# Peptides against a protein of PDB entry 4KTY, part 90

Target 1, 266 residues: chain A of PDB entry 4KTY
Amino acid sequence: YVLNDIGVIFYGEVNDIKTRSWSYGQFEDGILDTCLYVMDRAQMDLSGRGNPIKVSRVGSAMVNAKDDEGVLVGSWDNIYAYGVPPSAWTGSVDILLEYRSSENPVRYGQCWVFAGVFNTFLRCLGIPARIVTNYFSAHDNDANLQMDIFLEEDGNVNSKLTKDSVWNYHCWNEAWMTRPDLPVGFGGWQAVDSTPQENSDGMYRCGPASVQAIKHGHVCFQFDAPFVFAEVNSDLIYITAKKDGTHVVENVDATHIGKLIVTKQI

## One batch from the design tools (peptide; made by RFdiffusion4, then SolubleMPNN)

Design b2_p16_7_s1 (from b2_p16_7, 8 letters changed)
Fold by OpenDDE base, seed 4:
Structure b2_p16_7_s1 (fold): chain B 266 residues (1-266), chain A 16 residues (1-16)
Amino acid sequence: as target 1 above (266 residues)
Amino acid sequence: DPLPHKLDLQSLLPPK
């Protein structure tokens, strides 16, 4: 994992899986120095830099520009003024070197770009890492572990009653580490996500969340396990909003979210 | 579409 400087990122639809190459470039000149610079910008103490738990959490915060003038500015509105469209990036190197040179956030990224840059960051620092693509990826916006779909009495969706959303796909990272802060058995792959989605204890960051814990429904473990769990396994809750203001759960579907999770094994 | 997108919630409705 650490040695591969080029990878494949899965994207598209669950029934039309596509791949794109991504150059991580963790061995290219200036990249390691940039990763160290990222940790410097985060004001990370030296003692923590040897701890993959702390490093991955800081990385999840710093790869996005929110809160801390980190590496990448996200844009999802198809307007990419004053920067590069997310689809134009082919690897991490140009992004990281631009960040180091300009000392300003680089525009623009979306999930796979964040994941690509974050993968480089982790690998540069000796943390085994891979990109994961989740199809039918839920974004639980209100931390209830559900994907709420509100319906009018006529059966049409009322999109104004929730900010929850489902993406056709979303990319994040898994980083390999021991978790001495968790019970035995919950080390190994940890989900970490640098795409700014939700606030986690004051910052847009996510993880490390134990993949094993999530697989077994243990959402009580740090960090951000509930959010990651919801991304891959939240139920679709169909709620009819009655005219009298009451809400009635009409249906529950536990089969759609996290329909497929794909990662390259090399 | 190579870009990720939010699914139309209407498309997630169960068939009548």
Scores: peptide ipSAE 0.627, ipTM 0.936, DockQ to the pose 0.834
Fold by OpenDDE base, seed 3:
Structure b2_p16_7_s1 (fold): chain B 266 residues (1-266), chain A 16 residues (1-16)
Amino acid sequence: as target 1 above (266 residues)
Amino acid sequence: DPLPHKLDLQSLLPPK
């Protein structure tokens, strides 16, 4: 989980799982220096750089360009006018070296690109890490642990009112560490995500969230456990907004979100 | 298509 510099990322549909290779290149020239530079740009105290909890949280913020001029600019509009299309990247090295050279965010990334670069960052710094793909991945926009889908009275989705979304797949990372800040049993794999999705205490970052805690429904533990829980286990709540201002729950589906979570064994 | 996409939420509704 630290020494392997080539990996496989799962993507596609839950019923049509696909794989792509990704070169992490954590041992290539300039990559470790770039990871240190990233932490310098984050103004991370030297005392915190030995703490995988702090490092992974900072990494989740800095691998995306939001807030802090971090590594990658995300783009999801299928127009990549001022950079490289996300699908053109094959590894982390070119991205990280461009960032170090230009000292400006690199365009463009999507979830697997963010996850690939973040995986390199973690492994460079000696943190065991892997990429995880979640199929039917929910994006809870209002932090209520539900996928609220608003319907018109005719049964059609009201796209204006519906802010939450479900992705066919989403990629993030799991990092291995002890969690002395959490109760016993919640160390091990921690979910961390550098794809900018939601603001977490002032910055677009996510994690580390205890995978064990999430599996047991404990969302009260830092960091961002409710959001990660929602990604993998939200109920779909179909709500009809009536003309009289009342909301009626028409359907509840607890089976679709997080149908499959896949990671490559090394 | 290697790009992720948002699902059509209407398609997730169970049949009436």
Scores: peptide ipSAE 0.621, ipTM 0.929, DockQ to the pose 0.845
Fold by OpenDDE base, seed 2:
Structure b2_p16_7_s1 (fold): chain B 266 residues (1-266), chain A 16 residues (1-16)
Amino acid sequence: as target 1 above (266 residues)
Amino acid sequence: DPLPHKLDLQSLLPPK
């Protein structure tokens, strides 16, 4: 999880799983220096750089360009005129070296690119890390731990009222660490995500969230456990918006979100 | 094409 410099990222559809090779290149010249530079740009105290909890949380923030002029600018509008299309990247090395050289955010990334670069960052700093792909990944944007799907009285989706969304797949990272800040048993794999999705205590970052805590429904454990829980286990709530303005829950589906979570086995 | 996409929520509706 630290020494492997080439990986496989799962993507596509749940019924048509595909794989993409990704070169992490954590041992390539200049990459470790760039990872240290990233922490310098984050103004991270030296005392925190030995703490994987702090490092992974800072990395989650800094791999995306939001808030802090971090590594990657995301683009989801199919407009890549001022940079490289996300699909053109084959590994982390070119991205990180460009960031170090230009001292400006690199364009452009999407979830698997963010996850690839973040994986390199974690491994460079001695944190065991892997990429995880979640199929039918929910995006809860109001922190209520459910996917609210609003319906018109005719049964069609009301797109104006429906704010939450579901991705066919989403990629993030899991980092291995002890969690002395949590109860016994909730160390090990921690979900961390550098794709800018939601604001977490003032900036776009996510995690570390204990995988064991999420698995057992302990969403009160820091950091961002409710958001990660919703990505993998939220119920679909079908709500009919009545003409009189009232909302009625018509159906609940607990089986669609997080249909498959895949990671490379070493 | 590696690009993720948002699912059509209409397709997630339970069968009538």
Scores: peptide ipSAE 0.628, ipTM 0.931, DockQ to the pose 0.866
Fold by OpenDDE base, seed 1:
Structure b2_p16_7_s1 (fold): chain B 266 residues (1-266), chain A 16 residues (1-16)
Amino acid sequence: as target 1 above (266 residues)
Amino acid sequence: DPLPHKLDLQSLLPPK
């Protein structure tokens, strides 16, 4: 998980799973220096740089440009006039070297690009890491562990009231570490995500969240376990908003979110 | 298409 410099990222639809190659290039010239530069830009204390919990959380924040002039600017509006389209990237090296050279955020990324660069960052710093793809990935933006879908009285989705969303796929990372800050058994793989989705205690970051804790329904442990849990296991709640202002739950679907989670084993 | 996209939530409703 540390030594492999080329990987495969899963994407596409749950019914049409596709793969793309990604060059991590953690051993290429200048990449380690760039990773150290990223931590310098984050003003990370030297004593914390040996702690994978702190490093992965800082990396989660710094791989995206929000808040801290981090590595990548996200774009989801299909307008890439001032940079490189997300689909044009084939690896992490060019992105990281551009960041180091320009000292400005690199344009543009989406989830698999963020995950690719973050994977390089983690591996470069000696943290075992892999990319995970979640199909039917929920984005709960009010931290209630539900996908609230509001319906008009005619049964059509009310897009104005519906704030939560579901992506056909989303990519994030899992990093291997001990978690002495958690109860025994919740070390190992930790979910971390550098794609800017939600604010976590003042910054766009996510994790590390214990995969084992999430699998067993424990969302009370740091960091951001409720959000990650919702991405993979939230129920779809269809709510009819009546003209009189009342809300009625019309349907609950517990089968669609997190239909498939895939990662490369080697 | 390699780009992720938001699903049509209407399509997730069970058939009547």
Scores: peptide ipSAE 0.621, ipTM 0.928, DockQ to the pose 0.839

Design b2_p16_7_s2 (from b2_p16_7, 9 letters changed)
Fold by OpenDDE base, seed 2:
Structure b2_p16_7_s2 (fold): chain B 266 residues (1-266), chain A 16 residues (1-16)
Amino acid sequence: as target 1 above (266 residues)
Amino acid sequence: DPLPSKLDLNSLLPPK
């Protein structure tokens, strides 16, 4: 989890799983220096740099460019004229070295690119880390732990009212650490995500969220457990919006979100 | 297609 400098990222569809190689390159010249530079740009106190909880949370924020001129600019509109298309990247090294030399955010990334760079960052700093892919990954944007699908009276989706979304796949990271800030038993793998999705206490960041806590429904545990829980375990709530403004729950499906979570075994 | 995509929610409608 720390020593492997080449990895595999799972993507595609749940019924057609694909893999892509990713070079983490955590031992390449200048990469560790760049990771330290990232923490410097975050103005992270030296006292916190030995704490994987703080480091992973800061990394979650800094690997994306939002808020703090971090490493990667995301782009999801298929317009990459002023940078590199996300699919063109093959590893973390070029991205991190460009960031270090230019001191400006690198364009462009999407989830697997964010996850790849974040994985390098964590491993460079001695934090065991892996990339995980969640198929049928929900994006709950109102923090109600549900995937709300609003329907017209004719049964079609009301796209105007439906704000939540589902990705065919999404990639994030798990980092191994103790959690003395949580009850006993909730250390180990922690979900962290550098893809900018939702604001977390003023910044686009996510985690560390205890995988064990999420697995057992303890969404009250810091950080961002409700959001991560929703990504992997939201119920699909089908709501008919009546013409009179009332909402009626027509169906609930607890089986679709988080159909498969895959990570490379090391 | 290597890019992730948002699913068409109409494809997630419950069976009739």
Scores: peptide ipSAE 0.570, ipTM 0.929, DockQ to the pose 0.876
Fold by OpenDDE base, seed 4:
Structure b2_p16_7_s2 (fold): chain B 266 residues (1-266), chain A 16 residues (1-16)
Amino acid sequence: as target 1 above (266 residues)
Amino acid sequence: DPLPSKLDLNSLLPPK
Protein backbone atom coordinates (compact mmCIF):
# COMPACT_ATOMS: atom_id res chain seq x y z
CA TYR B 1 0.00 0.00 0.00
CA VAL B 2 2.98 2.28 0.38
CA LEU B 3 5.78 0.65 -1.58
CA ASN B 4 4.04 -0.11 -4.86
CA ASP B 5 4.70 2.76 -7.24
CA ILE B 6 2.63 1.42 -10.13
CA GLY B 7 -1.03 0.79 -9.79
CA VAL B 8 -4.19 -0.18 -11.57
CA ILE B 9 -7.29 1.96 -11.64
CA PHE B 10 -10.62 0.36 -12.40
CA TYR B 11 -13.05 2.24 -14.60
CA GLY B 12 -15.71 1.77 -17.26
CA GLU B 13 -19.08 0.20 -16.68
CA VAL B 14 -20.18 -2.25 -14.03
CA ASN B 15 -20.80 -4.85 -16.71
CA ASP B 16 -17.63 -3.96 -18.61
CA ILE B 17 -14.93 -3.33 -16.06
CA LYS B 18 -11.74 -1.88 -17.45
CA THR B 19 -8.34 -1.18 -15.99
CA ARG B 20 -5.83 1.60 -16.48
CA SER B 21 -2.24 1.60 -15.35
CA TRP B 22 -1.14 4.52 -13.24
CA SER B 23 2.37 5.36 -12.15
CA TYR B 24 2.30 6.82 -8.66
CA GLY B 25 6.03 7.45 -8.60
CA GLN B 26 6.20 8.25 -4.91
CA PHE B 27 9.93 7.49 -4.93
CA GLU B 28 10.79 9.59 -7.96
CA ASP B 29 13.08 12.56 -7.51
CA GLY B 30 11.30 15.67 -6.35
CA ILE B 31 7.99 14.00 -5.56
CA LEU B 32 8.35 13.92 -1.79
CA ASP B 33 9.57 17.49 -1.90
CA THR B 34 6.50 18.41 -3.90
CA CYS B 35 4.23 16.75 -1.37
CA LEU B 36 5.86 18.78 1.36
CA TYR B 37 5.43 21.85 -0.80
CA VAL B 38 1.73 21.07 -1.11
CA MET B 39 1.42 21.08 2.65
CA ASP B 40 3.38 24.32 2.77
CA ARG B 41 0.99 25.90 0.29
CA ALA B 42 -1.85 24.74 2.49
CA GLN B 43 -0.15 26.56 5.36
CA MET B 44 -0.37 23.41 7.39
CA ASP B 45 1.30 23.75 10.75
CA LEU B 46 4.12 21.40 11.57
CA SER B 47 2.27 19.77 14.42
CA GLY B 48 -0.50 18.61 12.14
CA ARG B 49 1.79 17.07 9.57
CA GLY B 50 2.28 14.03 11.73
CA ASN B 51 -1.44 13.38 11.98
CA PRO B 52 -2.80 11.28 9.10
CA ILE B 53 -6.31 12.57 9.77
CA LYS B 54 -5.23 16.15 9.21
CA VAL B 55 -2.85 15.28 6.41
CA SER B 56 -5.43 13.32 4.45
CA ARG B 57 -8.03 16.05 4.89
CA VAL B 58 -5.58 18.72 3.78
CA GLY B 59 -4.53 16.54 0.88
CA SER B 60 -8.14 16.11 -0.11
CA ALA B 61 -8.43 19.87 -0.36
CA MET B 62 -5.08 20.59 -1.94
CA VAL B 63 -5.02 17.99 -4.70
CA ASN B 64 -7.82 19.97 -6.30
CA ALA B 65 -7.20 23.57 -7.29
CA LYS B 66 -10.41 24.99 -5.86
CA ASP B 67 -10.20 27.33 -2.90
CA ASP B 68 -6.46 27.17 -2.43
CA GLU B 69 -4.69 26.99 -5.78
CA GLY B 70 -4.08 23.32 -5.25
CA VAL B 71 -2.60 20.82 -7.64
CA LEU B 72 -5.22 19.94 -10.26
CA VAL B 73 -7.93 21.78 -12.11
CA GLY B 74 -10.87 19.60 -12.96
CA SER B 75 -12.62 19.72 -16.29
CA TRP B 76 -15.60 17.69 -17.41
CA ASP B 77 -16.75 19.55 -20.51
CA ASN B 78 -14.42 17.85 -22.97
CA ILE B 79 -12.69 21.16 -23.65
CA TYR B 80 -9.08 21.18 -22.56
CA ALA B 81 -7.64 24.04 -24.54
CA TYR B 82 -5.39 25.39 -21.83
CA GLY B 83 -3.77 22.21 -20.64
CA VAL B 84 -3.52 18.46 -20.91
CA PRO B 85 -6.61 16.32 -21.43
CA PRO B 86 -7.28 14.19 -18.35
CA SER B 87 -6.94 11.01 -20.37
CA ALA B 88 -3.42 11.92 -21.44
CA TRP B 89 -1.94 11.56 -17.97
CA THR B 90 -0.35 8.23 -17.16
CA GLY B 91 0.90 8.95 -13.68
CA SER B 92 1.33 11.42 -10.87
CA VAL B 93 4.94 12.42 -11.41
CA ASP B 94 4.55 14.84 -14.30
CA ILE B 95 1.59 16.50 -12.64
CA LEU B 96 3.28 16.99 -9.30
CA LEU B 97 6.55 18.16 -10.80
CA GLU B 98 4.73 20.63 -13.01
CA TYR B 99 2.88 21.95 -10.00
CA ARG B 100 6.10 22.36 -8.07
CA SER B 101 7.85 24.06 -10.95
CA SER B 102 5.09 26.38 -12.08
CA GLU B 103 3.58 26.92 -8.64
CA ASN B 104 0.24 27.05 -10.42
CA PRO B 105 -2.57 24.52 -10.67
CA VAL B 106 -2.12 21.91 -13.38
CA ARG B 107 -4.78 21.43 -16.03
CA TYR B 108 -6.64 19.10 -16.28
CA GLY B 109 -7.91 16.23 -14.18
CA GLN B 110 -10.92 14.05 -13.62
CA CYS B 111 -11.67 11.61 -10.82
CA TRP B 112 -9.04 8.97 -11.57
CA VAL B 113 -6.39 11.64 -12.08
CA PHE B 114 -7.28 13.25 -8.78
CA ALA B 115 -7.25 9.86 -7.14
CA GLY B 116 -3.91 8.98 -8.69
CA VAL B 117 -2.22 12.15 -7.56
CA PHE B 118 -3.81 11.91 -4.14
CA ASN B 119 -2.63 8.34 -3.81
CA THR B 120 0.92 9.47 -4.49
CA PHE B 121 0.59 12.24 -1.95
CA LEU B 122 -0.62 9.89 0.76
CA ARG B 123 1.96 7.23 0.05
CA CYS B 124 4.79 9.75 -0.04
CA LEU B 125 3.85 10.78 3.45
CA GLY B 126 3.77 7.22 4.72
CA ILE B 127 0.02 6.82 4.74
CA PRO B 128 -1.15 3.51 3.30
CA ALA B 129 -3.52 4.35 0.51
CA ARG B 130 -5.40 2.78 -2.34
CA ILE B 131 -7.73 3.90 -5.08
CA VAL B 132 -11.32 2.79 -4.96
CA THR B 133 -13.71 2.73 -7.89
CA ASN B 134 -17.41 2.90 -7.26
CA TYR B 135 -19.75 1.96 -10.08
CA PHE B 136 -23.10 3.69 -10.17
CA SER B 137 -21.72 6.43 -7.99
CA ALA B 138 -24.27 8.94 -6.82
CA HIS B 139 -23.61 12.61 -6.35
CA ASP B 140 -25.95 14.01 -3.76
CA ASN B 141 -26.09 17.76 -4.12
CA ASP B 142 -28.52 18.62 -1.36
CA ALA B 143 -27.13 16.49 1.45
CA ASN B 144 -30.25 14.43 2.05
CA LEU B 145 -28.60 11.03 1.52
CA GLN B 146 -30.90 10.39 -1.41
CA MET B 147 -30.59 10.41 -5.15
CA ASP B 148 -33.63 12.45 -6.04
CA ILE B 149 -34.91 11.96 -9.56
CA PHE B 150 -37.68 14.35 -10.37
CA LEU B 151 -40.17 13.34 -13.00
CA GLU B 152 -42.62 15.21 -15.12
CA GLU B 153 -46.20 14.06 -15.04
CA ASP B 154 -45.54 12.22 -18.27
CA GLY B 155 -42.87 10.15 -16.52
CA ASN B 156 -39.83 11.71 -18.13
CA VAL B 157 -37.03 13.13 -16.05
CA ASN B 158 -37.32 16.77 -15.16
CA SER B 159 -33.74 17.84 -15.72
CA LYS B 160 -34.32 21.28 -14.30
CA LEU B 161 -35.46 20.01 -10.93
CA THR B 162 -33.13 17.03 -10.82
CA LYS B 163 -29.87 18.28 -9.40
CA ASP B 164 -28.42 15.00 -8.21
CA SER B 165 -26.54 12.81 -10.64
CA VAL B 166 -25.24 9.29 -11.03
CA TRP B 167 -21.88 8.57 -12.56
CA ASN B 168 -21.14 5.30 -14.27
CA TYR B 169 -18.04 5.21 -12.12
CA HIS B 170 -16.18 7.44 -9.69
CA CYS B 171 -12.75 7.05 -8.13
CA TRP B 172 -11.57 8.16 -4.73
CA ASN B 173 -9.06 6.98 -2.17
CA GLU B 174 -8.98 5.00 1.00
CA ALA B 175 -6.28 5.78 3.53
CA TRP B 176 -5.36 3.58 6.46
CA MET B 177 -5.18 5.23 9.84
CA THR B 178 -6.34 5.07 13.40
CA ARG B 179 -9.25 7.29 14.33
CA PRO B 180 -8.87 8.24 17.95
CA ASP B 181 -11.48 10.92 17.31
CA LEU B 182 -14.06 8.21 16.61
CA PRO B 183 -15.39 5.35 18.68
CA VAL B 184 -13.41 2.14 18.83
CA GLY B 185 -13.71 0.08 15.69
CA PHE B 186 -13.93 2.88 13.18
CA GLY B 187 -10.27 3.17 12.41
CA GLY B 188 -8.69 1.42 9.46
CA TRP B 189 -9.63 2.40 5.94
CA GLN B 190 -10.92 5.94 5.59
CA ALA B 191 -12.52 7.29 2.45
CA VAL B 192 -10.95 10.50 1.19
CA ASP B 193 -11.72 12.23 -2.08
CA SER B 194 -9.85 15.04 -3.77
CA THR B 195 -12.19 15.35 -6.75
CA PRO B 196 -14.03 18.60 -6.13
CA GLN B 197 -17.64 17.60 -5.70
CA GLU B 198 -19.13 19.33 -2.69
CA ASN B 199 -18.14 21.95 -0.21
CA SER B 200 -17.19 20.58 3.19
CA ASP B 201 -16.97 23.19 5.90
CA GLY B 202 -15.76 25.85 3.53
CA MET B 203 -13.58 23.88 1.14
CA TYR B 204 -13.95 21.38 -1.64
CA ARG B 205 -12.71 18.35 0.21
CA CYS B 206 -14.00 15.04 1.43
CA GLY B 207 -12.99 12.81 4.30
CA PRO B 208 -11.52 11.05 6.04
CA ALA B 209 -14.74 9.10 6.45
CA SER B 210 -14.61 5.78 8.24
CA VAL B 211 -15.36 2.97 5.84
CA GLN B 212 -16.51 0.82 8.73
CA ALA B 213 -18.81 3.54 9.95
CA ILE B 214 -20.32 3.99 6.51
CA LYS B 215 -20.69 0.25 6.08
CA HIS B 216 -22.73 0.12 9.25
CA GLY B 217 -24.75 3.21 8.47
CA HIS B 218 -23.06 5.52 10.94
CA VAL B 219 -23.11 8.72 8.95
CA CYS B 220 -22.83 11.01 11.94
CA PHE B 221 -19.08 10.55 12.24
CA GLN B 222 -16.66 13.07 10.81
CA PHE B 223 -15.75 13.76 8.11
CA ASP B 224 -18.26 13.90 5.30
CA ALA B 225 -19.69 10.47 6.03
CA PRO B 226 -23.14 11.44 4.72
CA PHE B 227 -21.75 12.39 1.34
CA VAL B 228 -19.67 9.26 0.99
CA PHE B 229 -22.56 7.16 2.19
CA ALA B 230 -24.77 8.68 -0.47
CA GLU B 231 -22.18 7.91 -3.14
CA VAL B 232 -22.26 4.22 -2.35
CA ASN B 233 -25.66 3.54 -0.87
CA SER B 234 -28.24 6.23 -1.57
CA ASP B 235 -31.68 5.19 -2.66
CA LEU B 236 -33.02 6.37 -5.96
CA ILE B 237 -36.11 8.36 -5.17
CA TYR B 238 -38.44 8.96 -8.07
CA ILE B 239 -40.51 12.04 -7.42
CA THR B 240 -43.27 13.26 -9.67
CA ALA B 241 -43.61 16.99 -9.77
CA LYS B 242 -47.28 17.73 -10.17
CA LYS B 243 -48.58 20.75 -12.02
CA ASP B 244 -49.92 22.12 -8.79
CA GLY B 245 -46.40 22.13 -7.36
CA THR B 246 -46.80 19.10 -5.14
CA HIS B 247 -44.26 16.29 -5.12
CA VAL B 248 -45.23 12.66 -4.93
CA VAL B 249 -42.78 9.83 -4.35
CA GLU B 250 -43.60 7.30 -7.02
CA ASN B 251 -40.83 4.76 -6.53
CA VAL B 252 -37.81 3.96 -4.43
CA ASP B 253 -34.91 1.86 -5.68
CA ALA B 254 -32.30 0.78 -3.17
CA THR B 255 -30.36 -1.52 -5.48
CA HIS B 256 -28.63 0.61 -8.09
CA ILE B 257 -26.25 2.96 -6.31
CA GLY B 258 -22.92 1.50 -5.32
CA LYS B 259 -23.49 -1.60 -7.38
CA LEU B 260 -19.83 -2.50 -7.25
CA ILE B 261 -16.89 -1.11 -5.33
CA VAL B 262 -13.50 -2.28 -6.50
CA THR B 263 -9.99 -1.72 -5.25
CA LYS B 264 -6.67 -3.34 -5.96
CA GLN B 265 -5.04 -5.33 -3.23
CA ILE B 266 -1.69 -3.62 -2.86
CA ASP A 1 -15.81 5.54 -23.03
CA PRO A 2 -12.76 5.76 -20.82
CA LEU A 3 -14.03 8.94 -19.22
CA PRO A 4 -16.54 8.83 -16.44
CA SER A 5 -19.94 9.95 -17.53
CA LYS A 6 -23.17 10.97 -15.97
CA LEU A 7 -25.79 8.38 -16.60
CA ASP A 8 -28.88 9.28 -18.53
CA LEU A 9 -31.40 9.27 -15.75
CA ASN A 10 -34.10 8.30 -18.19
CA SER A 11 -32.34 4.97 -18.47
CA LEU A 12 -32.85 4.46 -14.76
CA LEU A 13 -36.59 4.92 -14.87
CA PRO A 14 -38.68 2.05 -13.68
CA PRO A 15 -40.82 0.27 -16.20
CA LYS A 16 -44.01 2.12 -16.96
Scores: peptide ipSAE 0.564, ipTM 0.928, DockQ to the pose 0.870
Fold by OpenDDE base, seed 3:
Structure b2_p16_7_s2 (fold): chain B 266 residues (1-266), chain A 16 residues (1-16)
Amino acid sequence: as target 1 above (266 residues)
Amino acid sequence: DPLPSKLDLNSLLPPK
């Protein structure tokens, strides 16, 4: 997990799984220095740099440009006039070296690009890491662990009231570490995500969240376990908003979100 | 399309 410098990222649809190669290049010249530079820009103290919990959390914040002039600017509007389209990237090296050289955020990324760069960052710093693809990935906007789908009285989706969304796929990372800050058994793989999705205690970051804890329904443990849980296991709640302002739950689907989670084995 | 996309939530509606 640390030594591999070329990887595969899964994407596409759950019924049409596709793969793309990604060059992590954690051993390429200047990449380690760039990762250290990223931590410098984050003003991370030296004592914390040896702690994978702190490093992965800082990385989740700094790989995205929001809040802190981090590495990548996300764009989801299919307009990439001032940079490189997300689909044009084939690896992390060019992105990280551009960031180091320009000292400005690099345009543009989407989830797999964020995950690719973040994977390089983690592996470069000796943290075992892998990219995970979640199909039918929910984005809970209000931290209620549900995917709320509001319906008009005619049964169509009320787009104004429906703030949550579901992606056909989303990529993030899992990093291997002990979690002495958590109860016994919740070490191992930790979900971390650098794609800017939700604010976590003041900035766009996510994790580390214990995969084992989430798997067993424990969402009370730091960091951002509720959000990650919602991505992979939230119920779809279909709510009819009545004209009188009342809400009626019409249906609940507990099987749709997180239909498939895939990662490269080697 | 290699880009992720937000699903049309109408496609997730249960049969009426």
Scores: peptide ipSAE 0.567, ipTM 0.928, DockQ to the pose 0.883
Fold by OpenDDE base, seed 1:
Structure b2_p16_7_s2 (fold): chain B 266 residues (1-266), chain A 16 residues (1-16)
Amino acid sequence: as target 1 above (266 residues)
Amino acid sequence: DPLPSKLDLNSLLPPK
């Protein structure tokens, strides 16, 4: 089996699925060296560099610039001053080589850019990896495994109280590895996400979370399984906030979040 | 729109 250095990333809307090509370039000159440099910048112990659990977790942290001056700066304000708009990138190579040359975070990325660069990083280091797109992807901000939608008494959304959000789509990665730190059966594909979304034990990182564990509703296993579970399986909880401060659950919808999860089979 | 976007939560409201 020969790894392809060009991939496809799914995006768009659940009812209008689109694809874009992405050049991973894991075999191009300087890319492996840059991936090693990323681990050096993370001050990763040599003993951990052979462990895909540690490597994928470090990569999750280092592909984003938060906390550690990692590879990519995220931007969602549509201004993109002093950098490249996320939509202008076509592959990982230019981003990684710029990072290596400048030794400063590269501007700018969004989820598919983070996922593309992270995919290159994982593949360069011998970890089988693929990009996953989740449509109707929830972002749980308070770690309660549900999407809380607060409503005014008139039935409209209370945007001040509603902290959780739903993205039309979100991209992350799955990395293949054994998980000797988990019960038997929870190895294989592990969800990892380098898009900075939530703090995980002091850093903006996510995973590796066992896909099999999440599919079976097990969220007690490391790392960040509750957050990933919420992205794909959160119930929508509609809560009416009364003027007197009382909260009443009006409705529950278990059908909207994670409507479709798409990945190109390796 | 090729960019991901946060959904308008009003679009997720149950029918009245």
Scores: peptide ipSAE 0.571, ipTM 0.929, DockQ to the pose 0.880

Design b2_p16_7_s3 (from b2_p16_7, 8 letters changed)
Fold by OpenDDE base, seed 5:
Structure b2_p16_7_s3 (fold): chain B 266 residues (1-266), chain A 16 residues (1-16)
Amino acid sequence: as target 1 above (266 residues)
Amino acid sequence: DPLPYELDLQSLLPPK
């Protein structure tokens, strides 16, 4: 998980899984220096740089440009006039070296690009890491662990009230570390995500969230376990918004979110 | 095309 510098990222549909090669290049010249530079830009204390919990959390914040002029600017509007389209990237090296050279955020990324760069960052710093792809990935933006789908009385989706969304797929990272800050048994793989999705205590970052904790429904454990849990296991809640202002739960579907989670075994 | 997309929530509606 640390030694491989070329990987495969899974994407597409659950019934049409596709793969994309990605060069992590953690051993290429200047890449480690750039990772250290990223931590410098984050003003990370030297004492914390040896702690994978702190490093992965800082990395999740700094790989995206939000808040802190981090590495990558995300774009989801199909307009990439001022940079490189996300699909044009083939690896982390060019992105990281451009960031180091320009000292400005690099345009543009989406989830697999963020995950690719973040994977390089983690591996460069000696943290075992892998990219995971979640199909039917929910985005809960009100932290209620549900995918709330609001319906009009006629049965159509109320797009104004429906704030949560489901993506065909989403990519993030898992990093291997001990979690002395958690109860025994919740070390190992930790979910971390650098794609800017939700604000976490003041910054767009996510994790580390114990995969074991999430699997067992322990969403109270830091960091961002509720959000990650919702991505992989939230119920679809169909709510009819009546004209009188009342909300009625019409249906609950516990089977659609997180249909498949895939990672390359290294 | 590696671009992810938001699913059409209308398509996720349960059958009546």
Scores: peptide ipSAE 0.619, ipTM 0.936, DockQ to the pose 0.894
Fold by OpenDDE base, seed 2:
Structure b2_p16_7_s3 (fold): chain B 266 residues (1-266), chain A 16 residues (1-16)
Amino acid sequence: as target 1 above (266 residues)
Amino acid sequence: DPLPYELDLQSLLPPK
């Protein structure tokens, strides 16, 4: 994982899986220096830089520009006039070198770009990492572990009340590390995500969340396990908003979220 | 086109 500088990112639809190449370039000139610069910008102390838990959490914050003038500015409004369209990037090197040179956030990224750059960051620092694509990825924005779909009495979706969303796909990273801060058995792959989605203790960051913990429903384990759990395993809750203001659960679907989770095998 | 998109939640409704 650490030694492979070219990867494949899965995207598209669950029934029409597509792939694109991504050059991580962790061994290219200036890339390691840039990763160190990122940690400097985060004001990360030297003692923390040897801890993959702290490094991956800081990385998840710093790869996005929110809060801390990190590496990438996200854009989801199809307006890219002041930078590079997310789809134009083919690897991490140009992004990281531009960040180091300009000392300003680079425009623009979306999930696979964030994941690509974050993968380079992790691998540069000796943390085994891979990109994971989740199809039918839920975004729970009220931390209740559910996808709440509000319906009008006629059965149509109430877009005003429905705040949660589902993406056709989303990708993030898994980083390999021990978790001495968790019970035995919950080390190994940890989900981390640099795409700015939700605020986590004051910053747009996510993880590390134990994949084993998520798999077994242990959402109480730090960090951000409830959010990651919801992305891959939340139930769709269909709620009818009655005219009298009451809410009635009409149906529950446990089969649609996280239909497929894909990562490149060695 | 690698751009992800939010699904139309109406399409996720169970058949009536």
Scores: peptide ipSAE 0.616, ipTM 0.936, DockQ to the pose 0.877
Fold by OpenDDE base, seed 3:
Structure b2_p16_7_s3 (fold): chain B 266 residues (1-266), chain A 16 residues (1-16)
Amino acid sequence: as target 1 above (266 residues)
Amino acid sequence: DPLPYELDLQSLLPPK
């Protein structure tokens, strides 16, 4: 996982899985220097740079530009003025080198671009990492482990009240590490995500969250396990907001979110 | 089209 500098990212639909190549380029000139520069910009203590827990958490924050003038600016408005469209990127190298040269966030990225750059960052620093694609990926906006869909009395979705969303797919990373800060058995693959989605204790970052913990429903363990759990396993809760102000649960669907989680086997 | 998109939540509602 550390030595591979070219990868495949899965995307598309659950019933029409597509792949795209991505050049990580962790061994190319200037890339390691840029990764060190990223940690410098984060003002990361030298003592923490040998700890994959701290490094991956800092990386999840710094690969996005939010809060800290990190690497990539996200854009989802399909305009992409003043930068490169997310779909135009083919690898991490150009992005990281531009960041190092300009010392300003690079425009623009979306989930697979964030995941690609983050994968380079992790592998460059000797942390085994892979990109994971989750189909029917939920975004729980209020941290209640549910995908709340509010309906009008006529059965139509109330978009004003509905704050949560479901993406056809979302990409993040898994990093391999021991977790001495967690109970035995929750080391191994840890979910980390650099796409700015939710604020985690003051910064747009996510993870490391124990994949084993999430698989067993243990969302009490740091970091951001509830959010990652919701992405892959939240129930769809259809709630009718009645005129009298009461809420009635009309339907519960436990089958749609996280239908398929795919990663390249290496 | 590699761009992800938010699903139409109405389409996820099971038939009555």
Scores: peptide ipSAE 0.592, ipTM 0.929, DockQ to the pose 0.864
Fold by OpenDDE base, seed 1:
Structure b2_p16_7_s3 (fold): chain B 266 residues (1-266), chain A 16 residues (1-16)
Amino acid sequence: as target 1 above (266 residues)
Amino acid sequence: DPLPYELDLQSLLPPK
């Protein structure tokens, strides 16, 4: 998980799983220096640079450009006139070296690109890491652990009221570490995500969240466990918005979100 | 095409 410099990223549909090769290149010239530069730009205290909890949290913030002029600018509008389209990247090396050279955020990335670069960052710094793909990945934007789907009285989706969303797939990372800040048993794999999705205590970052804690429904532990839990296990709540302003729960579906979570088993 | 996309929530509606 540290020594492998090439990997496979799963994407596509739950019923049509596809794979894409990705070159992490953590041993390539200039990559370690760039990772150190990233931590310097984050103004990370030297005492924290040996702590995988702090490093992974800082990495989740700095791999995206939001808040702190981090590595990658996300774009989801199919317009990439001022950079490289996300699908053109084949690995982390060119992105990281461009960031170091230009000292400006690199355009553009989406989830698998963020995950690829973040994986390089973690592995380069000696943190075992892997990319995880979640199919039917929910984005809960109000932290209620639900995927709220609002319906008109005629049964059609009310897109104006419905703010939560579901992606066909989303990629993030898992990093291996001990969690002395959590109860015994919640170390090991920790979910971390550098794709800018939600604000976490003032910055677009996510994790580390204990995979074991989330698996057992413990969302009270730092960091961002409720959000990660919602990505993989939200119930779909169908709510009819009445003309009088009242809301009625019409149905609940616990089977759609997080249908499949895939990672390389090597 | 590796681009993810937001699902059409209308397609997720339960059957009548």
Scores: peptide ipSAE 0.611, ipTM 0.933, DockQ to the pose 0.874

